Peptides against a protein of PDB entry 3H8D. Designs and how they scored, part 15

Target 1, 122 residues: chain A of PDB entry 3H8D
Amino acid sequence: DMKRQQRFFRIPFIRPADQYKDPQNKKKGWWYAHFDGPWIARQMELHPDKPPILLVAGKDDMEMCELNLEETGLTRKRGAEILPRQFEEIWERCGGIQYLQSAIESRQARPTYATAMLQNLL

## One batch from the design tools (peptide; aimed at target 1 C65)

Design b1_p12_7_s4 (made by RFdiffusion4, then SolubleMPNN; from b1_p12_7 with T1S I10L)
Fold by OpenDDE base, seed 5:
Order: structure tokens, then C-alpha cells, then sequence
Structure b1_p12_7_s4 (fold): chain B 122 residues (1-122), chain C 122 residues (1-122), chain A 12 residues (1-12)
């Protein structure tokens, strides 16, 4: 429900293909997560050389984080937590509104804070 | 080279589809990793309801661990490290020898301790 | 990959 705490996180990652490269050649990606209470609601992956990946709960569960928030340790990782707008700004730029909307309309999205907010917006 | 330390790890995971289920209904899978020095050489995923996933360096890099051993934190996780045979026994049962051999023959596998050992065996 | 990240986080 809307009483759950909304928390957002971001961490960098190096692509598997770049593991063995020199540091200067390791292109950094970014992993974003929105947790609605203990469970992930949205996930986003930014890459230096391919389109962003957008994921929403219900539709993309098999590709999303399988751990609850506490299990991730993200709350304990310094610098990982970000402001809601820091997530939403990127989400919007990546077409997240349209992505989530179509997931709702196709009945693929699980109800979350994100779906509720979108329904209030549109 | 063959001077690198070979280390093996295993951790449980819960499938994304089972996240929200009651504890008794959360089917546990198993994630295995073989690190040849700092980098992963082989990875294996066991599932309760689908075939095992076998992955080898070079061929399956995009699906394998993208972190070096130290970055994973596995060396610091109690109970994660396992004996070589604990990995190999499962690997063999899952058809890992054949999988790696074909990866070598197709020139997809990156040279690792695992490829060297297989070449010594066959 | 997201799955890999989850595994890393679990290990930490």
C-alpha cells in the first residue's frame, strides 16, 4: 500500500565483457532500483553502448532483483541510496512512463507505488 | 596460469517468481562459481524445476559474474567457500565436461584452469 | 546482469 516506504538506490557495475580490460577501458554502467517497501517495484540498467533496460514488477520479475531490500544490503552500502527524483529523472528520460503504462494496460504490471502514482498522473 | 589459486563457492538463491511466497513455498536454487585466480572460470546454477545452467568463461561471459573474486565478497561470506570436489561432482553430473569440451572445440572458451585440466584429462 | 547483482549482494 501507499504506506510503505519508497527507497531508491543506484550502484555502478562493469559489464562482463569488460572485466578483463584495463581500467581505462572498463565502461561503467549503472544499476538503479526502486523498492516499494521490502520488494522491488522498478529496475533500470544504463549502459554506455546499448539502450537502457527498463523493468517493472510483475512483467519482468525473472530479470529483476530476487532479494528483498534488507537482503540486498543496499541500505547499508554507503552512497547507494539516492533521492526519488534522482531515479525518476532518469526513468522519465528513458521512457519509463510509457513502459510502465503499457505494462499496466496489458495487465502485466503488479500493483506497486509506481503503478499507483502513474494512475494518479494520467 | 596454473599458478593461480583455484577457489570454489556456492550460495543459495530464491527465484524471483518465489519472492513473495511463504517461506515453505520458496524453492531454493543454488549458485556455484569456480574462480581461477581473480576471475570466474565456470559458473553453474541449479534449479528445482528446470535444467541446470552451465556457463564457461569466454563463451558465456555476458551471463556470468562480472565482478572479480574480491569484489564479490564471497571470500568473506561464511559457508560460501566449498571444496573443489564439491563443485566438480555437481559439474560432472550436469554434463559439464561435455559442455566445456564443446566450448573448447568451437573456440568459444577462454583458456582457464578448467580448460587446461580438461585437456589433460582427454 | 540483474541476477548477478543480486547474487553479489547476497554474498555481501
Amino acid sequence: as target 1 above (122 residues)
Amino acid sequence: as target 1 above (122 residues)
Amino acid sequence: SSRELALRLLAE
Scores: peptide ipSAE 0.260, ipTM 0.665, DockQ to the pose 0.267
OpenDDE base, seeds 1, 2, 3, 4: peptide ipSAE 0.259, 0.252, 0.263, 0.268; ipTM 0.673, 0.669, 0.681, 0.688; seeds 2, 3, 4 fail the geometry check

Design b1_p12_8 (made by RFdiffusion4)
Pose (drawn by RFdiffusion4):
Structure b1_p12_8 (pose): chain A 119 residues (1-119), chain B 122 residues (1-122), chain P 12 residues (1-12)
Amino acid sequence: KRQQRFFRIPFIRPADQYKDPQNKKKGWWYAHFDGPWIARQMELHPDKPPILLVAGKDDMEMCELNLEETGLTRKRGAEILPRQFEEIWERCGGIQYLQSAIESRQARPTYATAMLQNL
Amino acid sequence: as target 1 above (122 residues)
Amino acid sequence: TREFSIHLIETF
């Protein structure tokens, strides 16, 4: 029913902007948009646990902007293939995280919940 | 979900003559494919030593890869699949819009998602 | 987390 689009933004800690390149510890931010709305958000950090977020339970913590008002479709190198998102998501325990949210009635139905519920 | 049937692939390549040269002397080219479901709709090649090759379904059937998407194994090759914009950017810089527009005007281009997209643009 | 995500988008 809707187009699935995935985005990745590598980032460094604000405290690392003016250190030498070898001292800049990298992280990655990810988003899965189910149409205009974000279904899953993922953050890999060099200094803390991975942040896994799903639509519904984590609305308050997730990016609130829809796809058009992010400008992500306009940023070069930001969009990624579905597998590039799914591989990282699975290695972070994302399947169990989304399943747990589904069973406890905390998950908003999206293309992502439909995929886990089907298989 | 016509858009979901669209799949794009890129294979960087070098000539055999450059196989054992230093990495800086390996003149790379790129082969591209746009699959509209099981069949190749557009094929594109950037070469280090000759003009770019642009091919469209219908007009260029003899010159294009004959295999369908499953027969190629491209969906199983690591790093081969690219986003539509990665194909389109190169296709445009090669004159691919003019090449596809001409094939449509000469009626040589078989109707595909690519011809449908160019027509919605015009 | 929200503000951080928005910040990443803007600085990217």

Design b1_p12_8_s1 (made by RFdiffusion4, then SolubleMPNN; from b1_p12_8, 7 letters changed)
Fold by OpenDDE base, seed 4:
Structure b1_p12_8_s1 (fold): chain B 122 residues (1-122), chain C 122 residues (1-122), chain A 12 residues (1-12)
Amino acid sequence: as target 1 above (122 residues)
Amino acid sequence: as target 1 above (122 residues)
Amino acid sequence: MREEFVRLIEEY
């Protein structure tokens, strides 16, 4: 059902080790999520000092958010919701297309809006 | 180096969906960790409404705590630290010995105090 | 999901 609402979110995080440092010594990371209806389809983590982490539903369920969208409270957090392109631009830069494609080809990916759109692109 | 200090911790958690419910409607889970020196060796999660989750270093790094012991602040949280047997008793009940053994046999487990002790048991 | 992010989601 591709009529489900596609919603995207981003929230910042600071490493616990930096949490009590002065602002100039706090390196900020970013947590991204794509929800296909109530269920997460993709997750992405940008870190200040290590490679980005890309995650796709089916393959990476244990590493991804286990909460449905309502349980996260993200829709009620001001500034958390972002535009589709704000997610996709970073996803593409980080090699997300190849990552999802590989997950589909290995039959590890769960069908989502993201898998459907990728199949249209290729 | 088996001279490293073995330390065990447990903290409760409430599901986000239950967070704002009345106390009688909040189901409590438990997060457990075994640290072999500064590094996590095993992690265990007891949930009120799904099977326990067992995790071992090497195999499950992406699902386990990424922080070293100092960064977690667990040593400074009152009531968080538990006795070895308080961890091991639950670990054994949940099938932790078989889980770690399988990880060792598949060469997915990172060498830890836990892997060394298991090798002594068998 | 890593516990750090569960907390992050709820506290932000």
Scores: peptide ipSAE 0.032, ipTM 0.439, DockQ to the pose 0.428
OpenDDE base, seeds 1, 2, 3, 5: peptide ipSAE 0.030, 0.030, 0.031, 0.032; ipTM 0.539, 0.525, 0.545, 0.543

Design b1_p12_8_s2 (made by RFdiffusion4, then SolubleMPNN; from b1_p12_8, 6 letters changed)
Fold by OpenDDE base, seed 5:
Structure b1_p12_8_s2 (fold): chain B 122 residues (1-122), chain C 122 residues (1-122), chain A 12 residues (1-12)
Amino acid sequence: as target 1 above (122 residues)
Amino acid sequence: as target 1 above (122 residues)
Amino acid sequence: MREEFIRLIEEY
């Protein structure tokens, strides 16, 4: 349903190996999520030391957030919510369009707002 | 078309009468806009000294921004873009739902994402 | 989802 609210979030994480280091020695990663209504549609992880991880609903369910949006508490976490473009810019730079497209073509992707938008673009 | 990008903006304004006052004596207002794709769907103005102004496409075209989104330069103005909820919360508090609903009922409103969302809610 | 992320997102 195209009338579902699209909400995007970003939270930082520190690698376990850096957990006890001084702040200057903690290399920060970023966890991103796109929620299509109550359910996650895309997840993205940026790491300081390895390639980005891109995940899409249907294909990567086991590696993605299993909580609905309300359960995450992200809507109540100040600074967590980001603008759609703040997600999409990173998604695009990391090859998310191609990743999602491939998931659609292989019929691994669950239909979401993201899949619909991509199909409109192509 | 429900696949158009919804983007929201807020910029401050100072009353002409306060233009040359010291910063502490300038009462700030706020100008809000909802763009449904390239075209404005809703406009809202919060004033320090008078009631809010609510405007909807179709009904209030002559009082609303006549520029398409790209022409406004708002997308390039740092800090101007806001989250959908940052617009909607103020819109709701100011009676925007009722205002838009009335515009729909009187057939004054141009169909937009906003009208579609409201009709889904009711 | 990895436990580390579950904990992370649930924290305020």
Scores: peptide ipSAE 0.058, ipTM 0.537, DockQ to the pose 0.588
OpenDDE base, seeds 1, 2, 3, 4: peptide ipSAE 0.055, 0.054, 0.044, 0.059; ipTM 0.569, 0.528, 0.534, 0.468; seeds 3, 4 fail the geometry check

Design b1_p12_8_s3 (made by RFdiffusion4, then SolubleMPNN; from b1_p12_8, 8 letters changed)
Fold by OpenDDE base, seed 2:
Structure b1_p12_8_s3 (fold): chain B 122 residues (1-122), chain C 122 residues (1-122), chain A 12 residues (1-12)
Amino acid sequence: as target 1 above (122 residues)
Amino acid sequence: as target 1 above (122 residues)
Amino acid sequence: MREEFERLIKEY
């Protein structure tokens, strides 16, 4: 449905192992989410010391945020919401297009705004 | 089409009458735009000394930006793009919902993402 | 890891 709002969020995280280190030794990661309406369509994690993690709805449900958008409280966290391009730029850089395409081709992806957009591009 | 990207922009303007005044005497206004794909759907202007101006596609074409999104160069102006809520918050505060509804009811509004969203709300 | 991030989300 074209009326489902596409919203994107980013929040920083510090690894548990670094939680009690001096600030200078805390390596920051970033958690990204794309919500297609109330439900997450894509999740992405940038880690300071390992490859990025890409997750797409349908395929990676067990590893993705379970909460609907409202439950996350992200909409009420100032600075958490980002522009679509701020998500997509990183997504593309991390190979997200290929990842999602593979999920579609293997019939693992749940249809979302993201899958539809990709099918429009290819 | 759900694939049309919704993008929002804001740029400041100084009234022509204030162009040559001292900075302290230049009253800033704001120009807002909602683009539904390549074409403008809504335009809004906040003025320092008069009521806001609201414009919707179909009804107010002659008063709205003629340029398609690409032609505006807005996508290439850092800081111009804003979040949907940053537009909608002002739009709603200025009576935009009622304005667009009236345009729909009078059959003056061109169908856009904005008109569809409003019809979903009401 | 899901639980970790969901906690992060709620506590941020």
Scores: peptide ipSAE 0.153, ipTM 0.540, DockQ to the pose 0.699
OpenDDE base, seeds 1, 3, 4, 5: peptide ipSAE 0.151, 0.072, 0.085, 0.022; ipTM 0.560, 0.451, 0.462, 0.536

Design b1_p12_8_s4 (made by RFdiffusion4, then SolubleMPNN; from b1_p12_8, 9 letters changed)
Fold by OpenDDE base, seed 5:
Structure b1_p12_8_s4 (fold): chain B 122 residues (1-122), chain C 122 residues (1-122), chain A 12 residues (1-12)
Amino acid sequence: as target 1 above (122 residues)
Amino acid sequence: as target 1 above (122 residues)
Amino acid sequence: MRKEFVELIKNY
């Protein structure tokens, strides 16, 4: 759907093990989301001490945000929204292209803006 | 081209008449640009004391940025890049949809991401 | 989604 806005968000999180520590000792992770219109298309989790987690709609729905974009309130949280490239750069560095491609080839990926873009890139 | 990144920028300008005035007396205008890959697709100028100027590729090339995106250095200017919606919201408020549509209908508009999106919106 | 992120999103 060429009418759907593509919006990207990032919010920090602190590991449970660091919750009680002094601020300087808290290592932040980052939660990333790509919304294709009202629904999430991709999700990414950057952890300070383990590999990133990549998730794509259709394949990883159980682990991804179940809220529509409006329900998240992310559009109203200052600093949460990021530029498309700010998401894509991290996505690419983390192997997101290959991850999504594999999900498409295995017929696990739900069609999204992300799948369409990938298919046009290749 | 589904491979081209859509990037948007905003930079302030001060009217010549206000250049010598104290900072509090300088009224800022805003220069907006939409780049479809390396080339500008739309430009918009918000003035403090006159109507906004809307420009689209093909029709208004003589008044638009002649530099490719890399040449502008905008991608390296902190705070210059804005979210797509930050551009589109102003574009819409200023009558950009109608302006671009008219340019398409008169065969003055160069095909860009913007023209494609408009044609899919209608 | 994991509970940790549900709460994170809602409370951010």
Scores: peptide ipSAE 0.145, ipTM 0.564, DockQ to the pose 0.665
OpenDDE base, seeds 1, 2, 3, 4: peptide ipSAE 0.139, 0.143, 0.125, 0.129; ipTM 0.506, 0.526, 0.471, 0.487; seed 3 fails the geometry check

## One batch from the design tools (peptide; aimed at target 1 L67 R76 G79)

Design b2_p13_1 (made by RFdiffusion4)
Pose (drawn by RFdiffusion4):
Structure b2_p13_1 (pose): chain A 119 residues (1-119), chain B 122 residues (1-122), chain P 13 residues (1-13)
Amino acid sequence: KRQQRFFRIPFIRPADQYKDPQNKKKGWWYAHFDGPWIARQMELHPDKPPILLVAGKDDMEMCELNLEETGLTRKRGAEILPRQFEEIWERCGGIQYLQSAIESRQARPTYATAMLQNL
Amino acid sequence: as target 1 above (122 residues)
Amino acid sequence: ENDEPIDPRVLKF
């Protein structure tokens, strides 16, 4: 019913902006948009646990801008294929995280919940 | 979901003559494919030593890869799949819009998602 | 695509 779009933003800690390149520890931010709305958000950090977020349970913590208002479709190198998101998501325990949110009635139905519930 | 049937692939390549040259002397080219479901709709090649090759379904059937998407194994090759804009950026810089527009005007281009997209643009 | 920045509220620290 809706187009699935995935984005990735590599980032460094604000405290690392003026250190030498070898001292800049990298992270990656990810987003899965189910149409105009974000279904899953994922953050890989070099200094703390991975942050996994799903629509519904984590609305307050997730990016609140829809796809158009982010400008992500306009940024070069930001969009990624579905597998580039799914591989990282699975290695972070994302399947169990989304399943747990589904069973406890904390998950908003999206293309992501439909995929886990089907298989 | 016509858009979901669209799949794009890129294979970087080098000539055999450059196989064992230093990495800086390996003149790379790129082969591209746009699949509209099981069939190639557009094929594109950037070469280090000759003009770019642009091919469209219908007009260029003899010159294009004859295998369908499953027969190629491209969906199983790591790093081969690219986003639509990665194909379109190169296709545009090669004169692909003019090439596809002419094939449509000469009615040689077989109707595909690519011809449908160019027509919605015009 | 271009090199212009995205909305700053997209990424949080």

Design b2_p13_1_s1 (made by RFdiffusion4, then SolubleMPNN; from b2_p13_1, 4 letters changed)
Fold by OpenDDE base, seed 3:
Structure b2_p13_1_s1 (fold): chain B 122 residues (1-122), chain C 122 residues (1-122), chain A 13 residues (1-13)
Amino acid sequence: as target 1 above (122 residues)
Amino acid sequence: as target 1 above (122 residues)
Amino acid sequence: MTDEPINPEVLKF
C-alpha cells in the first residue's frame, strides 16, 4: 500500500576505529534511512574516507535496520528527521537509482514505496 | 494516484492592514500548504488575532492557491518547505480532520492524498 | 543542537 507514510532520517556516526579518539580526531559519517510505513525501505551511509554504502529492502535486509520505526526512537530524536528531498538528493548522487533498479531487475528488491516510485519514473 | 509526492510548505504573511506599519507593528501570520503532486490539497492560515482558516481542495478551490507547485516557486524558496508532521500537527490542532471529514461527507472534497489518508484513518 | 555521534549498529536487537 503506497499510502503508507514516508519518513526520512539522518544521524551522524563515528567510525568504530575513531570512537575512543579525542573529539577533534573523530571523522563523522552520515547514516540515512527511508521508512515506508513502519519498516525501512532504503538505507545509505556516507563515509569520510570510502565510497557510500547503499542498501535496499529485500536485497540488503541483513545489513539494514531491523527495528520498526517506532522501535528506533528516531521519531523522538531531535533533528533526526529530514525532508524527503534531503534524502533523495544524496541517494541520487550516490547512484541509488541504478542500485535500486538493479535490485528490481534481479528480483532482489522487496516492493516498497521506493520501488514503486522508480517504476513510475522509468 | 496516491503515489504522487506529498510536499508541505509554510511562509509568513503580514496582514494587509499592517503592511505599511513599522516592522515592530507587523503581526505575522502563517500560510501553510500541502501539495499532492503538482496541485494543492490543503491550505491553512494561522492568524495572530482571529481563528485559523482551513481550506481543502474541491470545496475551497476559489480561496486556495491556483498555481501548480512549480509555478509557486516554493520549492526554490529557502526554508519554505517543512516536514509532513509540521503541517499535520497544526492541521490537527486547528480541527482539520473534522473539516476535511465534513467536506468528504458533503461530497465537496476533491479526492486527494489527504482524503485517502483520512478515509484510511476512520 | 547537534546530536552526539552514534554507531548505527545500535539499531539492532
Scores: peptide ipSAE 0.037, ipTM 0.496, DockQ to the pose 0.185
OpenDDE base, seeds 1, 2, 4, 5: peptide ipSAE 0.035, 0.033, 0.029, 0.032; ipTM 0.536, 0.494, 0.374, 0.499; seed 4 fails the geometry check

Design b2_p13_1_s2 (made by RFdiffusion4, then SolubleMPNN; from b2_p13_1, 5 letters changed)
Fold by OpenDDE base, seed 2:
Structure b2_p13_1_s2 (fold): chain B 122 residues (1-122), chain C 122 residues (1-122), chain A 13 residues (1-13)
Amino acid sequence: as target 1 above (122 residues)
Amino acid sequence: as target 1 above (122 residues)
Amino acid sequence: MTDEPINPEVVKF
């Protein structure tokens, strides 16, 4: 349902191996999420020393956030919510359009706001 | 075109009559804008001492921002851009849904992302 | 060990 609120979030993460190191040795990654209503539609992970990970609902469910938006507490975490473009810009740079398109074509993607928007672009 | 970026902005304004008064006597209003791609779709003005003003593209063009988004400089103004819900919450409280619906029904509203979203809700 | 977060509760803020 396209009337659902589209909300985007970003939070940093630290590699497990760096968790207890000195601050200067903690390399930061970034966890991004797009929620289509209460459920995640896209997830993206930026790492300091490996390629980005892109995930789309339906195809990558087992690797994506399993909590609904309310359960995540992200809406209540200061600074977590970001503007749509803040997500999309990174998504595009990481090849997200092609990734999602391929998932749609292979019928692996679950229909979401994201899939609908892509189909409108094409 | 639904693929256009939807961007929302808010900036304060001071009444002309208060411009040169002491700070404590400057009552603040708020100017809100929804841009559907480069062009404004909705505008909203909150005033300290009168009812809110709601404006929709097509119907109220002469009272709305005439600049395209790039011309406004809003994208480059720190703190001007807001989340979609920050706009919508106020829009709804001010009766924006009914206002836009009426404009659509009277065929005064220009089709925008906003009109499409409303029609999806109905 | 994976360093890929799934849920935000495992992420350092």
Scores: peptide ipSAE 0.034, ipTM 0.539, DockQ to the pose 0.068
OpenDDE base, seeds 1, 3, 4, 5: peptide ipSAE 0.025, 0.028, 0.019, 0.034; ipTM 0.512, 0.509, 0.533, 0.480; seed 5 fails the geometry check

Design b2_p13_1_s3 (made by RFdiffusion4, then SolubleMPNN; from b2_p13_1, 5 letters changed)
Fold by OpenDDE base, seed 1:
Structure b2_p13_1_s3 (fold): chain B 122 residues (1-122), chain C 122 residues (1-122), chain A 13 residues (1-13)
Amino acid sequence: as target 1 above (122 residues)
Amino acid sequence: as target 1 above (122 residues)
Amino acid sequence: MTDEPINPAVVKF
């Protein structure tokens, strides 16, 4: 049921390689996720020194969060939850529309709220 | 029906007195609103040089937004909408709980989602 | 391939 609650989250991350560096040398990345109910629908990673990474359920499951929403604890992390637009703005800039579209066309995408909405707009 | 969508907004404002000043001399205030459906439930103003102002529907109607949500255009202003917690954090810090509580007890408050929730917690 | 994190558990909290 696509009437599930759509929830979006963003959290910073530091590359493993920077873990032990001085603060000034730790470059921050940003991790995003769209949860369609308890299941992740989309994931996005903004990296300080490489292209953004886009992931869609079905196609990229192995590289995406394997925890359900509740297991992540994201709902309890203050500041982690963001508005839909906060996710979508970045998603679009990164070419997420085309990425998901391609995933649908290639039959790689698992149907989610995201796939449904995209199809609605086309 | 308290099942109405609760939406929260924040926008900056500049005091009229600072309008013509150089940017460095323009102190920014912050305007907040909680809409319980189309109707405002709470309003809050953070001022750079005076105490915060709290307003609750019923009691303070004359000092609050008189436009319904759609009329404000806030829903279409990118960055204006905020999460509930973003509002509530500031609300609480400003004594909003006590303020609303007093408004309820004095029979000045119009019942809203805000009044209902407060009553639930007490 | 993606860099870490895969799961939020390894993200800075």
Scores: peptide ipSAE 0.028, ipTM 0.416, DockQ to the pose 0.082
OpenDDE base, seeds 2, 3, 4, 5: peptide ipSAE 0.025, 0.026, 0.025, 0.021; ipTM 0.588, 0.480, 0.600, 0.625

Design b2_p13_1_s4 (made by RFdiffusion4, then SolubleMPNN; from b2_p13_1, 5 letters changed)
Fold by OpenDDE base, seed 5:
Structure b2_p13_1_s4 (fold): chain B 122 residues (1-122), chain C 122 residues (1-122), chain A 13 residues (1-13)
Amino acid sequence: as target 1 above (122 residues)
Amino acid sequence: as target 1 above (122 residues)
Amino acid sequence: MTDEPINPKVVKF
């Protein structure tokens, strides 16, 4: 249902290797999520020292948030929610369109708002 | 089409009567807009000294933004875009649901994402 | 090696 609420979130993370370093030596990564209604549709991780990780529902379920949106508490975390474009801009830069497209073509993607949008765009 | 991008904006305004006052004496109002794709669906104005003004497409076209979203430049104005909930929370507080509902019932509202959402909720 | 977070921490209200 395209009437489901699309919500986007971003939180910083520190690499495990940096966990016990002084703050000045902790390189910040960013965790991004797109929720299509209660469930995650896309996830993305920006890292300080490796390529971005892109994940799409269906294909990458095991590597993605398994909690529903309410369970995450993200909606209640100040500063976590971001604008759609704040997600999409990074998604696009990271090759998310191609990634999701490939997942759709290989029949690995679960239908989501994201897949529908992609099909709209192509 | 519910696949249209829903975007929300907020900008401050100063009342005409305060235009030439010192900054400390200018009471800030807030102009809110919901764009359903390229066209405005809802508009709302918060005033420092009078009731909020609610406007919905179809009913209030003459009082609402006549420019399409791109023409407004809002998407390029830093800090103007807001989260959907930042609009909706105020909309709800101001009686927007009832206002839009009445516009629908009187057949004055133009179909928009907002009208569809309302019908989804009722 | 997996970086954190795969899942966000549950944040209580």
Scores: peptide ipSAE 0.042, ipTM 0.510, DockQ to the pose 0.068
OpenDDE base, seeds 1, 2, 3, 4: peptide ipSAE 0.029, 0.039, 0.033, 0.038; ipTM 0.515, 0.540, 0.508, 0.285; seed 2 fails the geometry check

Design b2_p13_2 (made by RFdiffusion4)
Pose (drawn by RFdiffusion4):
Structure b2_p13_2 (pose): chain A 119 residues (1-119), chain B 122 residues (1-122), chain P 13 residues (1-13)
Amino acid sequence: KRQQRFFRIPFIRPADQYKDPQNKKKGWWYAHFDGPWIARQMELHPDKPPILLVAGKDDMEMCELNLEETGLTRKRGAEILPRQFEEIWERCGGIQYLQSAIESRQARPTYATAMLQNL
Amino acid sequence: as target 1 above (122 residues)
Amino acid sequence: DEINPTLHAYIHR
């Protein structure tokens, strides 16, 4: 029913902007958009646990801008293939995280919940 | 979900003559494919030593890869699949819009998602 | 090539 689009933004800690390149610890931010709305958000950090977020339970913590008002489709190198998102998501325990939110009635139905519920 | 049937692939390549040269002397080219479901709709090649090759379905059937998407194994090759914009950027810089527009005007281009997309643009 | 500043701040917070 809707186009699935995935984005990735590598980032460094604000405290690392003016250190030498070898001292800049990298992280990655990810987003899965189910149409205009974000279904899953994922953050890999070099200094704390991975942040896994799903639509519904985590609306407050997730990016609140829809796809058009982010400008992500305009940024070079930002969009990624579905497998580039799914591989990282699975290695973070994302399947169990989304399943747990589904069973406890905390998950808003999206293409992502439909995929886990099907298989 | 005609858009979901669209799949794009890129294979970097070198000539055999450059196989054992230093990495800085390996003149790379790129082969590209746009699959409209099981069939190639557009094929594109950037070469280090000759003009770029642009091919469209219908007009260029003899020159294009004859295998369908599953027969190629491209969906199983790591790093081969690219986003539509990665194909379109190169296709445009090669004159691919003019090449596809001409094939449509000469009615040589077989209707595909690519011809449908160019027509919606015009 | 620019993204929304609020999003940029959000990601790089």

Design b2_p13_2_s1 (made by RFdiffusion4, then SolubleMPNN; from b2_p13_2, 7 letters changed)
Fold by OpenDDE base, seed 2:
Structure b2_p13_2_s1 (fold): chain B 122 residues (1-122), chain C 122 residues (1-122), chain A 13 residues (1-13)
Amino acid sequence: as target 1 above (122 residues)
Amino acid sequence: as target 1 above (122 residues)
Amino acid sequence: SEINPELEEFIFK
């Protein structure tokens, strides 16, 4: 449904190994999410010391946020919401286009706004 | 302030190393929290493969939940809230009484409902 | 705010 609002969010996280370190020694990762209406379509995790993690709905549901957007509280968290391009730029840099394309071709991706846009692009 | 409501919560967590494993291979830990009014007084983390972590306000603030109770959303999460004794039983089994006592004696503990109760006990 | 990855999906708010 194309009338669903596309919303994007980013929040920092601290690695488990750094949780009890002094602030200056807590290297932040970043958690990104694209919500297609109430449900997550894409998730991305940027880590300070390992490759980024890319996740797409349908394929990676078990690793992704299970909460609907309202349940996350992200819409109420100051500074969490980002512009679409702020998500897409990182997504593209991390190889997200290829990742999602592969998920579509393997029939693992659940149809979302993201899959539709990619299919329009290609 | 003794009129502050004491509320206790427990939620499961999955270890980072298990995040992308199949469900049957995700060993759960447990995150416990005692909120003295809006602010956390004690936190406890039970891990499947390492010793429990005990944390008390004042001493361990940097390792503990920084959000006030409302900000956590725990009061809105079904199944998260537990009875006081459900927290205390685990706390005691993990050596929490001695831990908190030591924090009080070393002047590291912030006064909370928990410190008051312990001081009444001893 | 910062989150603990181990507690993801429980404490986002």
Scores: peptide ipSAE 0.025, ipTM 0.467, DockQ to the pose 0.070
OpenDDE base, seeds 1, 3, 4, 5: peptide ipSAE 0.025, 0.025, 0.024, 0.026; ipTM 0.511, 0.516, 0.251, 0.432; seed 5 fails the geometry check

